# Designs tried in a protein design run: peptides against a protein of PDB entry 3J47. Part 25

Target 1, 121 residues: chain A of PDB entry 3J47
Amino acid sequence: IRLTNQLKSLKGLQSKLKDVVEYLDKVINKELPINHTILGKLQDVFNLLPNLGTPDDDEIDVENHDRINISNNLQKALTVKTNDELMVIYISNLVRSIIAFDDLIENKIQNKKIQEQRVKD
Target 2, 26 residues: chain B of PDB entry 3J47
Amino acid sequence: NAQYHLLVKQGDGLLTKLQKYGAAVR

## One batch from the design tools (peptide; aimed at target 1 Y90 I91 N93, target 2 D12)

Design b2_p19_5_s2 (made by RFdiffusion4, then SolubleMPNN; its pose is not in this set)
Fold by OpenDDE base, seed 4:
Structure b2_p19_5_s2 (fold): chain B 121 residues (1-121), chain C 26 residues (1-26), chain A 19 residues (1-19)
Amino acid sequence: as target 1 above (121 residues)
Amino acid sequence: as target 2 above (26 residues)
Amino acid sequence: DSLLKLSEELLKKVHELLS
């Protein structure tokens, strides 16, 4: 049961990561703003991943040790992948913020020029 | 990882330049 | 203008990494 739940959660995470990537592509293409909900869900998945690796202390038979190691390795690999996705989201947000700030600065410069012209007239 | 760190560094550099420009416009 | 251009280039690099 727990292993099946882990696999289901992993599939869910994979699907969500795909959705995040797709969303990031849209954000990069300036088609959509950054969706904080997607980021939040990704963070939630990331925070839940360690909990998926704690099987309760019941019968850890020796056969489970290999499964636990595989599960831990898979979780670690997924954690790294999730971290990479989060970094991409962060960078995308940063770039968007930079662009928005640049536009704000340009608008402010233009407004100052207009005011200076009005004072000279 | 290294590529992301490089991108983050570049983004931080751009942010710094933008901040300097914003300060000069004020 | 130069800052905007740099931001655009950074965005392109981010996109390249995502692709």
Scores: peptide ipSAE 0.400, ipTM 0.878, DockQ to the pose 0.065
OpenDDE base, seeds 1, 2, 3, 5: peptide ipSAE 0.375, 0.381, 0.373, 0.343; ipTM 0.876, 0.874, 0.875, 0.870; seeds 1, 5 fail the geometry check

Design b2_p19_5_s3 (made by RFdiffusion4, then SolubleMPNN; its pose is not in this set)
Fold by OpenDDE base, seed 1:
Structure b2_p19_5_s3 (fold): chain B 121 residues (1-121), chain C 26 residues (1-26), chain A 19 residues (1-19)
Amino acid sequence: as target 1 above (121 residues)
Amino acid sequence: as target 2 above (26 residues)
Amino acid sequence: DELLQLSQQLLSQVHSLLA
């Protein structure tokens, strides 16, 4: 039961990560803004990952130890993937902020030019 | 990790340039 | 004009980061 729940949770996380990647692609293409709710959900998953790797069951059959090691390795791989996605989200937000600021600056320049022309008339 | 740090560094450089541009427009 | 050039340069750098 516990292993099945771990696998199901990992599958769910993997699906969510896929959704995040798809969302990030849309953000990179300037089609959608960054959704903070997705970021929060990723962080929640990250915080839950350590709890998925600790089977408390004291019956150390050699077979269980190997399964635990495999589960831990998979969890580490998922942690790295989540970190990479968080980094991409951060960079995407930074780029969006830069674009917005550039547009603001351009608008301000145009407004100044219009005002200067009005003074000359 | 190295690619991430490089990307962050490029973003910081762009942010700095943007700040300078904003100050010049004021 | 100088301000416009700076804005275009900034835009090109942003585009490079997105690519």
Scores: peptide ipSAE 0.365, ipTM 0.867, DockQ to the pose 0.062
OpenDDE base, seeds 2, 3, 4, 5: peptide ipSAE 0.354, 0.319, 0.372, 0.324; ipTM 0.861, 0.861, 0.868, 0.860; seeds 3, 4 fail the geometry check

Design b2_p19_5_s4 (made by RFdiffusion4, then SolubleMPNN; its pose is not in this set)
Fold by OpenDDE base, seed 4:
Structure b2_p19_5_s4 (fold): chain B 121 residues (1-121), chain C 26 residues (1-26), chain A 19 residues (1-19)
Amino acid sequence: as target 1 above (121 residues)
Amino acid sequence: as target 2 above (26 residues)
Amino acid sequence: DSLLQLMKQLLQQVHDLLE
């Protein structure tokens, strides 16, 4: 019963991860806007994913070791891909912040010029 | 990973400069 | 003017990071 529930949870997680990857691919392709909430949850998932890269030294048969290695490599690859996507989003947010600050500074400069003109009149 | 960290570090540096600039304009 | 110049430099650095 406990193992079956863990397997079901793992399958559910795999399905959700697939959905997230599909979403991220759509975002990369500019088909959908970046959703910060989804990205935050993805970060949380990756941070909560045990570093599966610690093979517990237990005598898992060569076939299971290959599957675990493939799973770990896939997880590492997915982690790298997600990190890259998060980076793109982070940079995009930085650029948006910079543009917003630029507009604020320009507005302040204009307001200062208007005040200086009013004092000269 | 190293390129990612470098890019993030550069972005954080820019954000920090921008914040300082915004604070100086206030 | 110095503030505007600093902001231009920041924008340029961000642009260079995005390219």
Scores: peptide ipSAE 0.308, ipTM 0.864, DockQ to the pose 0.075; fails the geometry check
OpenDDE base, seeds 1, 2, 3, 5: peptide ipSAE 0.306, 0.307, 0.298, 0.299; ipTM 0.863, 0.862, 0.859, 0.859; seeds 1, 2, 3, 5 fail the geometry check

Design b2_p19_6 (made by RFdiffusion4)
Pose (drawn by RFdiffusion4):
Structure b2_p19_6 (pose): chain A 91 residues (1-28, 36-48, 72-121), chain B 26 residues (1-26), chain P 19 residues (1-19)
Amino acid sequence: IRLTNQLKSLKGLQSKLKDVVEYLDKVIHTILGKLQDVFNLNNLQKALTVKTNDELMVIYISNLVRSIIAFDDLIENKIQNKKIQEQRVKD
Amino acid sequence: as target 2 above (26 residues)
Amino acid sequence: AELMAELEEKNAEMEKELA
């Protein structure tokens, strides 16, 4: 789902660029200003990425903790299944 | 870095314990 | 960077164990 959403966003840029190229050919306004703003707003992320790296590490840790909890419950379920099997054999 | 490593080390320690439990179950 | 790589590997090992 996230991927489909990202593709939609990129699709708009691609079509937008084509329109802009055609528009410029024809010319040979507000949209252009907006685009320039967006441009000014990955390069900058470079410095910002330094911080994101730290936060990514924290969200990795959290995911690891969740995986451990899920393994715990999984072990319990396995034990219950074994007990059920034993009961059936007894029967 | 050292502080960050500390939290990482603790997380690793818990992971070891969990692995040990899994081995005991097997 | 090294820590993030190690954490990614450990998460992947846990995902394998859960599967």

Design b2_p19_6_s1 (made by RFdiffusion4, then SolubleMPNN; from b2_p19_6, 11 letters changed)
Fold by OpenDDE base, seed 2:
Structure b2_p19_6_s1 (fold): chain B 121 residues (1-121), chain C 26 residues (1-26), chain A 19 residues (1-19)
Amino acid sequence: as target 1 above (121 residues)
Amino acid sequence: as target 2 above (26 residues)
Amino acid sequence: DQLLELLLQKLQELEKLLA
């Protein structure tokens, strides 16, 4: 019973990973826009992965150690790169919000100037 | 880290300018 | 784009490890 439930959970995780891969392929192919919420959840997954790759067992053969180190270094590099990309997106959104507000301010100034001119005529 | 903090500071500076302009237009 | 590709590669590596 417990082993069967673990195997079912693992199969469910595998299916979800496949769905995420398919989603990312659609985003890479520009079939779907980049969803920031999905990107954030993927970051959370990558931040949890380094905790899954610390073997508490002192007997992992040198060949597995190189693969784990490459995976951990690649995960860390990926996490940094993903953080940088999210930062760029955040700043781009901030800048867009600032521009939109600047345009709103300019429109208000122009409207005020038009109203002042109408009171003088 | 340092570039991120610089970029956040620039964003905060722009937000502060935006707030000043919003107050001047009110 | 390169970040997304790298993220995809990591997901595929995880899928391979689960498999």
Scores: peptide ipSAE 0.297, ipTM 0.782, DockQ to the pose 0.020
OpenDDE base, seeds 1, 3, 4, 5: peptide ipSAE 0.279, 0.269, 0.271, 0.263; ipTM 0.844, 0.840, 0.842, 0.847; seeds 1, 5 fail the geometry check

Design b2_p19_6_s2 (made by RFdiffusion4, then SolubleMPNN; from b2_p19_6, 12 letters changed)
Fold by OpenDDE base, seed 2:
Structure b2_p19_6_s2 (fold): chain B 121 residues (1-121), chain C 26 residues (1-26), chain A 19 residues (1-19)
Amino acid sequence: as target 1 above (121 residues)
Amino acid sequence: as target 2 above (26 residues)
Amino acid sequence: DQLLELLLQKLTELQKLLA
């Protein structure tokens, strides 16, 4: 019973992970807008994944080592990719904020010049 | 990691320059 | 304007690093 429930939970997690990958592919292809909430939750999932960095060298059979290494490398690669995507989003938001502020400054400068010209006339 | 921090630091530097300019135009 | 251009260049460089 416990083992069957764990296997069911793992299959459910695998299905959700597939859905997340499909979502990320649609976001990369610009078919869907970037949802910050989904990316934040994905980051939380990756942070909650135990750092499968280095199994301590306790005798676990060589045949499972390749699957574990591929899974760990894939998880690390997905973590790096997700961090890079979040970084691009962060910088894009900074750029948008800077553009909006530059436009505000330019509008203030123009308004000041118009007011100074009206005082000279 | 290092390139990320460098780029974030450069973004913060631009934001700071923009804030100074906004304060000078006020 | 120059600061905006510099920021856009950095964004483009980041996009190239992630591609």
Scores: peptide ipSAE 0.284, ipTM 0.845, DockQ to the pose 0.043
OpenDDE base, seeds 1, 3, 4, 5: peptide ipSAE 0.318, 0.273, 0.328, 0.288; ipTM 0.865, 0.840, 0.859, 0.853; seeds 1, 3, 4, 5 fail the geometry check

Design b2_p19_6_s3 (made by RFdiffusion4, then SolubleMPNN; from b2_p19_6, 12 letters changed)
Fold by OpenDDE base, seed 4:
Structure b2_p19_6_s3 (fold): chain B 121 residues (1-121), chain C 26 residues (1-26), chain A 19 residues (1-19)
Amino acid sequence: as target 1 above (121 residues)
Amino acid sequence: as target 2 above (26 residues)
Amino acid sequence: DELIEKLIQQLNELQKLLA
């Protein structure tokens, strides 16, 4: 029962990871806008993914070791790719915040100039 | 990694300058 | 004014790094 539930959870996770990859591919291809909520959840998933890069030293047959190494390398590659995308989004949001602040500063300067002109008249 | 950290650092530097300017105009 | 110009210049450099 416990093993079957773990396998079902793993299959569910694998399906969700596939959906995420398909979504990320659509975002990369500019077919869909970046959804910050999906990206935040992906970040949480990657942070909660045990660092599968600790091979517990248990005698898992060479075929399973290759599959685990491929899975770990793929997971590392996906983590790096996701980090790079989150990075681009973070910077894009930072730039937007900077532009919005610049506009606010300019508006304040203009308002101050208008008030100074009204005091001179 | 290194290029990203550089880009984030540049963005944070800009944000800090913008915050200082906003505080000086206030 | 000079501080705004420097900020705009830095924003433009950041935009170039993002493009």
Scores: peptide ipSAE 0.298, ipTM 0.854, DockQ to the pose 0.047
OpenDDE base, seeds 1, 2, 3, 5: peptide ipSAE 0.325, 0.293, 0.283, 0.290; ipTM 0.808, 0.793, 0.851, 0.849; seed 1 fails the geometry check

Design b2_p19_6_s4 (made by RFdiffusion4, then SolubleMPNN; from b2_p19_6, 11 letters changed)
Fold by OpenDDE base, seed 2:
Structure b2_p19_6_s4 (fold): chain B 121 residues (1-121), chain C 26 residues (1-26), chain A 19 residues (1-19)
Amino acid sequence: as target 1 above (121 residues)
Amino acid sequence: as target 2 above (26 residues)
Amino acid sequence: DELIEKLKQKLTELQKLLA
């Protein structure tokens, strides 16, 4: 259940992100007028995201290329960390499912033995 | 990637063994 | 216009991270 909900949430976020990209493409191509309220909310969402590679334009020099590489490294490290956490959650859920099924099998074997004993009495 | 795939394969192998056990107890 | 292009670039990076 929890893993399925996380996967569903991730797919929902991916779909919503696609819709926003398609909207921005239509605005750039002048097919739709700029909605300032949507744009403001998108800016707020991106400002709340850990800086995924906006160079703060406040120091114009050769440091920008190294800062982009550092930002890409931070993104990659966060992605690896997230993948590792999701993997641990997956394994933990798999192990719990195995244990619960083993307990169910043992309970069924015990119930069958009790029923066989009651038929002999 | 390779370690992740190995771990998923081990999990699937355990799940298959468990399904066989559940079918034998049925 | 430049602000919209920056937002589009950030969205594309998020899509790559999610893929």
Scores: peptide ipSAE 0.392, ipTM 0.821, DockQ to the pose 0.020
OpenDDE base, seeds 1, 3, 4, 5: peptide ipSAE 0.292, 0.365, 0.391, 0.277; ipTM 0.857, 0.808, 0.819, 0.800

Design b2_p19_7 (made by RFdiffusion4)
Pose (drawn by RFdiffusion4):
Structure b2_p19_7 (pose): chain A 91 residues (1-28, 36-48, 72-121), chain B 26 residues (1-26), chain P 19 residues (1-19)
Amino acid sequence: IRLTNQLKSLKGLQSKLKDVVEYLDKVIHTILGKLQDVFNLNNLQKALTVKTNDELMVIYISNLVRSIIAFDDLIENKIQNKKIQEQRVKD
Amino acid sequence: as target 2 above (26 residues)
Amino acid sequence: EEELLEEMEELSEKIHELL
């Protein structure tokens, strides 16, 4: 789902660029200003990425903890299944 | 870095315990 | 269980790579 959403966003840029190229050919405004703003707003993320890296680490750790909890419950379920099997054999 | 490593080390320690439990179950 | 353990190893590797 996230991927489809990202593709939609990129699609708009691609189409928008084509339109802009055609527009320029024809010329040979508000949208242009807006695009410039967007440009000004990955490169910058480079310095910002330093911080994101720290946060990514924290969210990785959280995910590891969740996986451990899920494994615990999984063990319990397996034990219950074994007990059920034993009861059936006795019967 | 050392502080960050500390939290990472603790997380690894818990992971080891969980692995030991899984081995005991097997 | 094996899949969860593999996922845990991968997450541990990713955490260590970011240090």

Design b2_p19_7_s1 (made by RFdiffusion4, then SolubleMPNN; from b2_p19_7, 10 letters changed)
Fold by OpenDDE base, seed 4:
Structure b2_p19_7_s1 (fold): chain B 121 residues (1-121), chain C 26 residues (1-26), chain A 19 residues (1-19)
Amino acid sequence: as target 1 above (121 residues)
Amino acid sequence: as target 2 above (26 residues)
Amino acid sequence: MDELLEQMQQLRQQVHDLL
């Protein structure tokens, strides 16, 4: 049961990471707004990763130590990968915020120039 | 890592310039 | 005002080069 749940969770994580990458590509291409719900779900997956990799400490066989090391290394690799995806989302949000603020400044300058022209006429 | 840190640093540099500009337009 | 416009143009160019 536990191994099947880990495999199902890993497949679910892989599908969600693919959905996040596809969403990030659409955000980079300016096709879609950033969905905060995707970010929240990715954080939830990250917080659940530690719980998926802990073997219960109660079966000490030497074969378990290699499986524990493989599980911990895989969990660490998935943690790094999830962190990299969160970082790409953060950059995408930062760039979007910069563009939106640049547009706001441009609009403010244009409005000020229009007001200054109307006072001279 | 290095390419990511470079991209973050570029974004932070742009944000800092944008903040200075927004303060000067106020 | 002119210096502010120049800084804005530089920022737009940097955003464009980052995308």
Scores: peptide ipSAE 0.299, ipTM 0.855, DockQ to the pose 0.063
OpenDDE base, seeds 1, 2, 3, 5: peptide ipSAE 0.292, 0.289, 0.268, 0.271; ipTM 0.850, 0.849, 0.847, 0.843

Design b2_p19_7_s2 (made by RFdiffusion4, then SolubleMPNN; from b2_p19_7, 8 letters changed)
Fold by OpenDDE base, seed 5:
Structure b2_p19_7_s2 (fold): chain B 121 residues (1-121), chain C 26 residues (1-26), chain A 19 residues (1-19)
Amino acid sequence: as target 1 above (121 residues)
Amino acid sequence: as target 2 above (26 residues)
Amino acid sequence: MDELLQLMEELRKKVLELL
């Protein structure tokens, strides 16, 4: 029962992650309007990232275009890095789940062999 | 991107084989 | 990344030994 629920939860998580990726791809391709609610939750995740770029309020003058591009490039690089880290965690959890399922199959085979031996004795 | 999609596809292939094996042991 | 790829290949070998 617990293992079937874990496998079902993992499949449900994999499906939801696929749906999120497919949604993000459709938004990037401008095929779907940005759902403000999904974007708001993603934006909340990004707002939990430390604010990389409050310039202290004392330099008002004349370099706003290059600093905005550097800040956007750094935020983009951090977004890519975070996506790669989440991806590594996802694959690691998938692999662990597959190993655990393999061990369960092996344990079931061993139990079946032990039962077949006990019926022959 | 391409290496990731390959890795995901390999993981899905393994999961499918493991499901078939788990069904044959039932 | 490389360690994760190695872990998947080791898992693939174990599954192939059981089939």
Scores: peptide ipSAE 0.273, ipTM 0.853, DockQ to the pose 0.063
OpenDDE base, seeds 1, 2, 3, 4: peptide ipSAE 0.255, 0.250, 0.239, 0.251; ipTM 0.857, 0.851, 0.849, 0.853

Design b2_p19_7_s3 (made by RFdiffusion4, then SolubleMPNN; from b2_p19_7, 9 letters changed)
Fold by OpenDDE base, seed 1:
Structure b2_p19_7_s3 (fold): chain B 121 residues (1-121), chain C 26 residues (1-26), chain A 19 residues (1-19)
Amino acid sequence: as target 1 above (121 residues)
Amino acid sequence: as target 2 above (26 residues)
Amino acid sequence: MDKLLQEMKELLDKVHQLL
């Protein structure tokens, strides 16, 4: 039962990670705005991941300790990887906001120049 | 971590310059 | 303007190096 749940969670995480990578590629290519709903669902998955690593206390065997350490190291590596992905998403939004603000400033300068020309004619 | 904080700090510096430029054009 | 655009390009290049 525990192994099947971990494998299902890992497949779900792998699918979401693939969706985030595909989304990042579309963001790099300027094709899509960031969907905040994807970010919220990714945070929810992270809040659920720590609960897969607590054994409820009750007895059995030294062979599980090495599997628990490998699971914890993999969970930590996945946590770092998704934090880096969320970070790239955040920076991509900042860069887009910066470009949109620069374009707005340029449009305002052009409109002011056109208005000054119309007052001189 | 360190490269991240440097990148965020560079983005915040750029945003602050844009805000100053937008205020000077207003 | 040109200095601000250059700083934006440098930020974008650093983002591409982290991807």
Scores: peptide ipSAE 0.339, ipTM 0.858, DockQ to the pose 0.066
OpenDDE base, seeds 2, 3, 4, 5: peptide ipSAE 0.331, 0.313, 0.332, 0.308; ipTM 0.861, 0.854, 0.857, 0.851

Design b2_p19_7_s4 (made by RFdiffusion4, then SolubleMPNN; from b2_p19_7, 6 letters changed)
Fold by OpenDDE base, seed 1:
Structure b2_p19_7_s4 (fold): chain B 121 residues (1-121), chain C 26 residues (1-26), chain A 19 residues (1-19)
Amino acid sequence: as target 1 above (121 residues)
Amino acid sequence: as target 2 above (26 residues)
Amino acid sequence: MDELLEKMEELRKKVHELL
C-alpha cells in the first residue's frame, strides 16, 4: 500500500509535468491563449488531489493511519509547491516572449524609418 | 488561489496590450 | 520561491515601462 501510493503520486506528478511542458510548447507556438488552459489544468490538479487519497477499505492498524495522513499532506503540499514553481517559470518565459516581441516591433519601426530616410535622399 | 487568479489576470492584460501593439505596427 | 517572485516583479516592471 505505502509504496503503491508513492508510485501513484510520482506518476501523477510526472503526468502533471508532461501537461505543463505540453502547455509551454503550445504557448511558445502561439496556438492558445495562455491563461484558460493553465487555470483549467491547475483546477484539475486541485480536484484530483482529494481523489489521490482514497484508502482502499482494507483494515490496517491505527499507528499507520497518522503516518499515512502526514505523508499524504506533505505530498499534497509538495505537489502544490511544484505546480506553483512551474507556473512561475511559465509566467517568466511568457513575459520574456512579450519583451522579445516588443523589441522585434521596435526594430521593425526603426528599419521602416531608415528606409523612408533613404527614399528622401 | 486569489493571488494566482490576480497573476493570471495581469498576464492576460499584458498579452492583450501586446496584441494591440502588434496590430498597430502591421 | 521568493527570488523567483522578485524576478517576476522586476520583469513585470520592465514590460510596463516598454508598453
Scores: peptide ipSAE 0.360, ipTM 0.873, DockQ to the pose 0.047
OpenDDE base, seeds 2, 3, 4, 5: peptide ipSAE 0.292, 0.295, 0.308, 0.289; ipTM 0.863, 0.865, 0.867, 0.858

Design b2_p19_8 (made by RFdiffusion4)
Pose (drawn by RFdiffusion4):
Parts: structure tokens; sequence; C-alpha cells
Structure b2_p19_8 (pose): chain A 91 residues (1-28, 36-48, 72-121), chain B 26 residues (1-26), chain P 19 residues (1-19)
């Protein structure tokens, strides 16, 4: 789902660029200003990425902890299944 | 870095315990 | 087994970022 959403966003840019190229050919405004703002707003993320790296690490740790908890419950379920099997054999 | 490593080390320690439990169950 | 493999992959990723 996230991927589909990202693709839709990129699609708009691609189409928008085509339109802009055609517009410029024909010319040979508000949208242009807006585009420039967006440009000014990956490169900048470079420095910002330093911080993101730290936060990514924290969310990785959290995911690890969740995976441990899920493994615990999984072991319990497996034990219950074994007990059920034993009871059936006794029967 | 050292502080960050500390939390990482703890997380690894818990993971080891969980692995040991899995081995005992096997 | 799959959860442990995933946990190890996350641990390796955490160590790579910490380094």
Amino acid sequence: IRLTNQLKSLKGLQSKLKDVVEYLDKVIHTILGKLQDVFNLNNLQKALTVKTNDELMVIYISNLVRSIIAFDDLIENKIQNKKIQEQRVKD
Amino acid sequence: as target 2 above (26 residues)
Amino acid sequence: AALLEQANALSNQIHALAD
C-alpha cells in the first residue's frame, strides 16, 4: 500500500514535468513558483539524515523487542499443541 | 557512541536469554 | 526459526548503525 502511494506521488511529478516542458516550448506561473519552493525544501536530508539514523536505530531496537515477545507467545502455543497431542494419544 | 552501545548490549543480552529458552524447549 | 533469523538481522542492522 505504501508503495502504491509513493508511486502515485512520483507519477504526478513525472506528468507535471512533461507538462512544464511542453509549456516552456509553447512560451518560446504560480506553478513554477510552487515548484521552486519544493525544490528548496535528499540533499538537505543528508545532514538531517544524521539524526534520522539515530532514530532509525531506536525503532530497530523496538522491533527486536517485539519480535522477542512474539517468540515467547509462540513457544507457549507450541507447548499447548504438544499437550493436546499427548492427550489425544492417551485417549 | 558508548552510551548507545550500552543499550545495544542490553538488547543483545535479552536476545541471548530468549535463544536459550528456545533451545531448552527443543 | 524465522523470528530468530529476523531478530539477528535487526541486531546486525543496529550494530551497523551504532558503528

Design b2_p19_8_s1 (made by RFdiffusion4, then SolubleMPNN; from b2_p19_8, 13 letters changed)
Fold by OpenDDE base, seed 4:
Structure b2_p19_8_s1 (fold): chain B 121 residues (1-121), chain C 26 residues (1-26), chain A 19 residues (1-19)
Amino acid sequence: as target 1 above (121 residues)
Amino acid sequence: as target 2 above (26 residues)
Amino acid sequence: DELLELMKQLLKKVHDLLN
């Protein structure tokens, strides 16, 4: 039962990660704004991933050891993929912040020029 | 992992510079 | 002008990080 639930959770996580990658690609392409809810869910998944990989030390036969190793390798691979996705989101947020600051600076420069023109008139 | 941490560190450095710039603009 | 140059340098660094 626990192993089946872990496999189902992992499949659900994999599907969710795929959806996030698709979302991130759209965000990178500036087709969609960053959704903070998706970020929060990814962070939650990332924080839960280490907890999904603690098999309690119950005596599981040699065939289950290979399945556990495969599960741990898959979990590690998913963790790396999730980290890459989180990084892309983080960078996308940084870029948006930079663009917003660029616009703010340009607006300030324009306002300063307008004030300087008004003082000369 | 190391490349990820490096990229995050660089991003944080940029964010810090951006914040300093925004504070100087205010 | 110095502030604008700092912003350009930040944008360039971000662009380099994205590529």
Scores: peptide ipSAE 0.284, ipTM 0.858, DockQ to the pose 0.074
OpenDDE base, seeds 1, 2, 3, 5: peptide ipSAE 0.259, 0.280, 0.271, 0.258; ipTM 0.849, 0.856, 0.854, 0.848; seeds 1, 2, 3, 5 fail the geometry check

Design b2_p19_8_s2 (made by RFdiffusion4, then SolubleMPNN; from b2_p19_8, 13 letters changed)
Fold by OpenDDE base, seed 4:
Structure b2_p19_8_s2 (fold): chain B 121 residues (1-121), chain C 26 residues (1-26), chain A 19 residues (1-19)
Amino acid sequence: as target 1 above (121 residues)
Amino acid sequence: as target 2 above (26 residues)
Amino acid sequence: DSLLELSKELLNKVNELLS
């Protein structure tokens, strides 16, 4: 049961990461704003990953020690990957914010120039 | 990690430039 | 890696706009 849940969660995470990538591509292309829901869901997956490593107390068979180590290593690798994806999302948000702020500044400069011209006329 | 830190540093540099520009427009 | 590169490209575009 636990291994199946881990596999299901991994598949869910993989699907979510795909959705995040697709979203980031749209963000990079300036087609969409950053979806906070995708970020939130990715964070939720990240927060759930440690729970996938919690042994259900019932089957500590010695053969599971290697499986537990493999599961923990996989979980660690997935955690690192998820962290990297979160960082990319964060940077994408930052860049979008910078672009929006630059556009705002330019608009403000233009408006100021127009106002100065109107006062001179 | 290193590539990420580089990218973050670049973003911070852009933010700083943007802040300077915003201050010049104010 | 591709996503990171896309992010870098976007940063470069912003830097170009600010220059």
Scores: peptide ipSAE 0.414, ipTM 0.880, DockQ to the pose 0.045
OpenDDE base, seeds 1, 2, 3, 5: peptide ipSAE 0.393, 0.393, 0.386, 0.373; ipTM 0.878, 0.877, 0.876, 0.873

Design b2_p19_8_s3 (made by RFdiffusion4, then SolubleMPNN; from b2_p19_8, 12 letters changed)
Fold by OpenDDE base, seed 3:
Structure b2_p19_8_s3 (fold): chain B 121 residues (1-121), chain C 26 residues (1-26), chain A 19 residues (1-19)
Amino acid sequence: as target 1 above (121 residues)
Amino acid sequence: as target 2 above (26 residues)
Amino acid sequence: DELLELSKQLLNLVHELLN
């Protein structure tokens, strides 16, 4: 039962990670704005993952040590991958904000030039 | 981690430059 | 690694647009 639940949880996580990657690709391609709800759900999944992989302290059977290490390495790898995905989202938002602000500044400069020309005429 | 922090620092630097430019245009 | 490289390219493009 525990192993089946772990495999089901891992498959669920893999599916969610794929959905996040697909969403990130759409965000990079400027097709969609960043959805804070998806980001929050992703964070919640990652906050739950360490708790799913920590065996309760009471079943430290020595034979599970290698399996625990593999599980911990996989969890670490997934955490790193998610941190990288969150970073890409952050950078994408930053870049969008920078571009939008640059466009605003350029529009303001153009408006100022038009006003200066109207005062000279 | 170090590359992540460097990238965030660069992004913050760009944002600061943009804010200064926006303040100068106001 | 590919995603990191794409993020670096985007940052460079933004840097070029702002300079």
Scores: peptide ipSAE 0.360, ipTM 0.876, DockQ to the pose 0.043
OpenDDE base, seeds 1, 2, 4, 5: peptide ipSAE 0.347, 0.346, 0.345, 0.324; ipTM 0.875, 0.876, 0.859, 0.849; seeds 2, 5 fail the geometry check

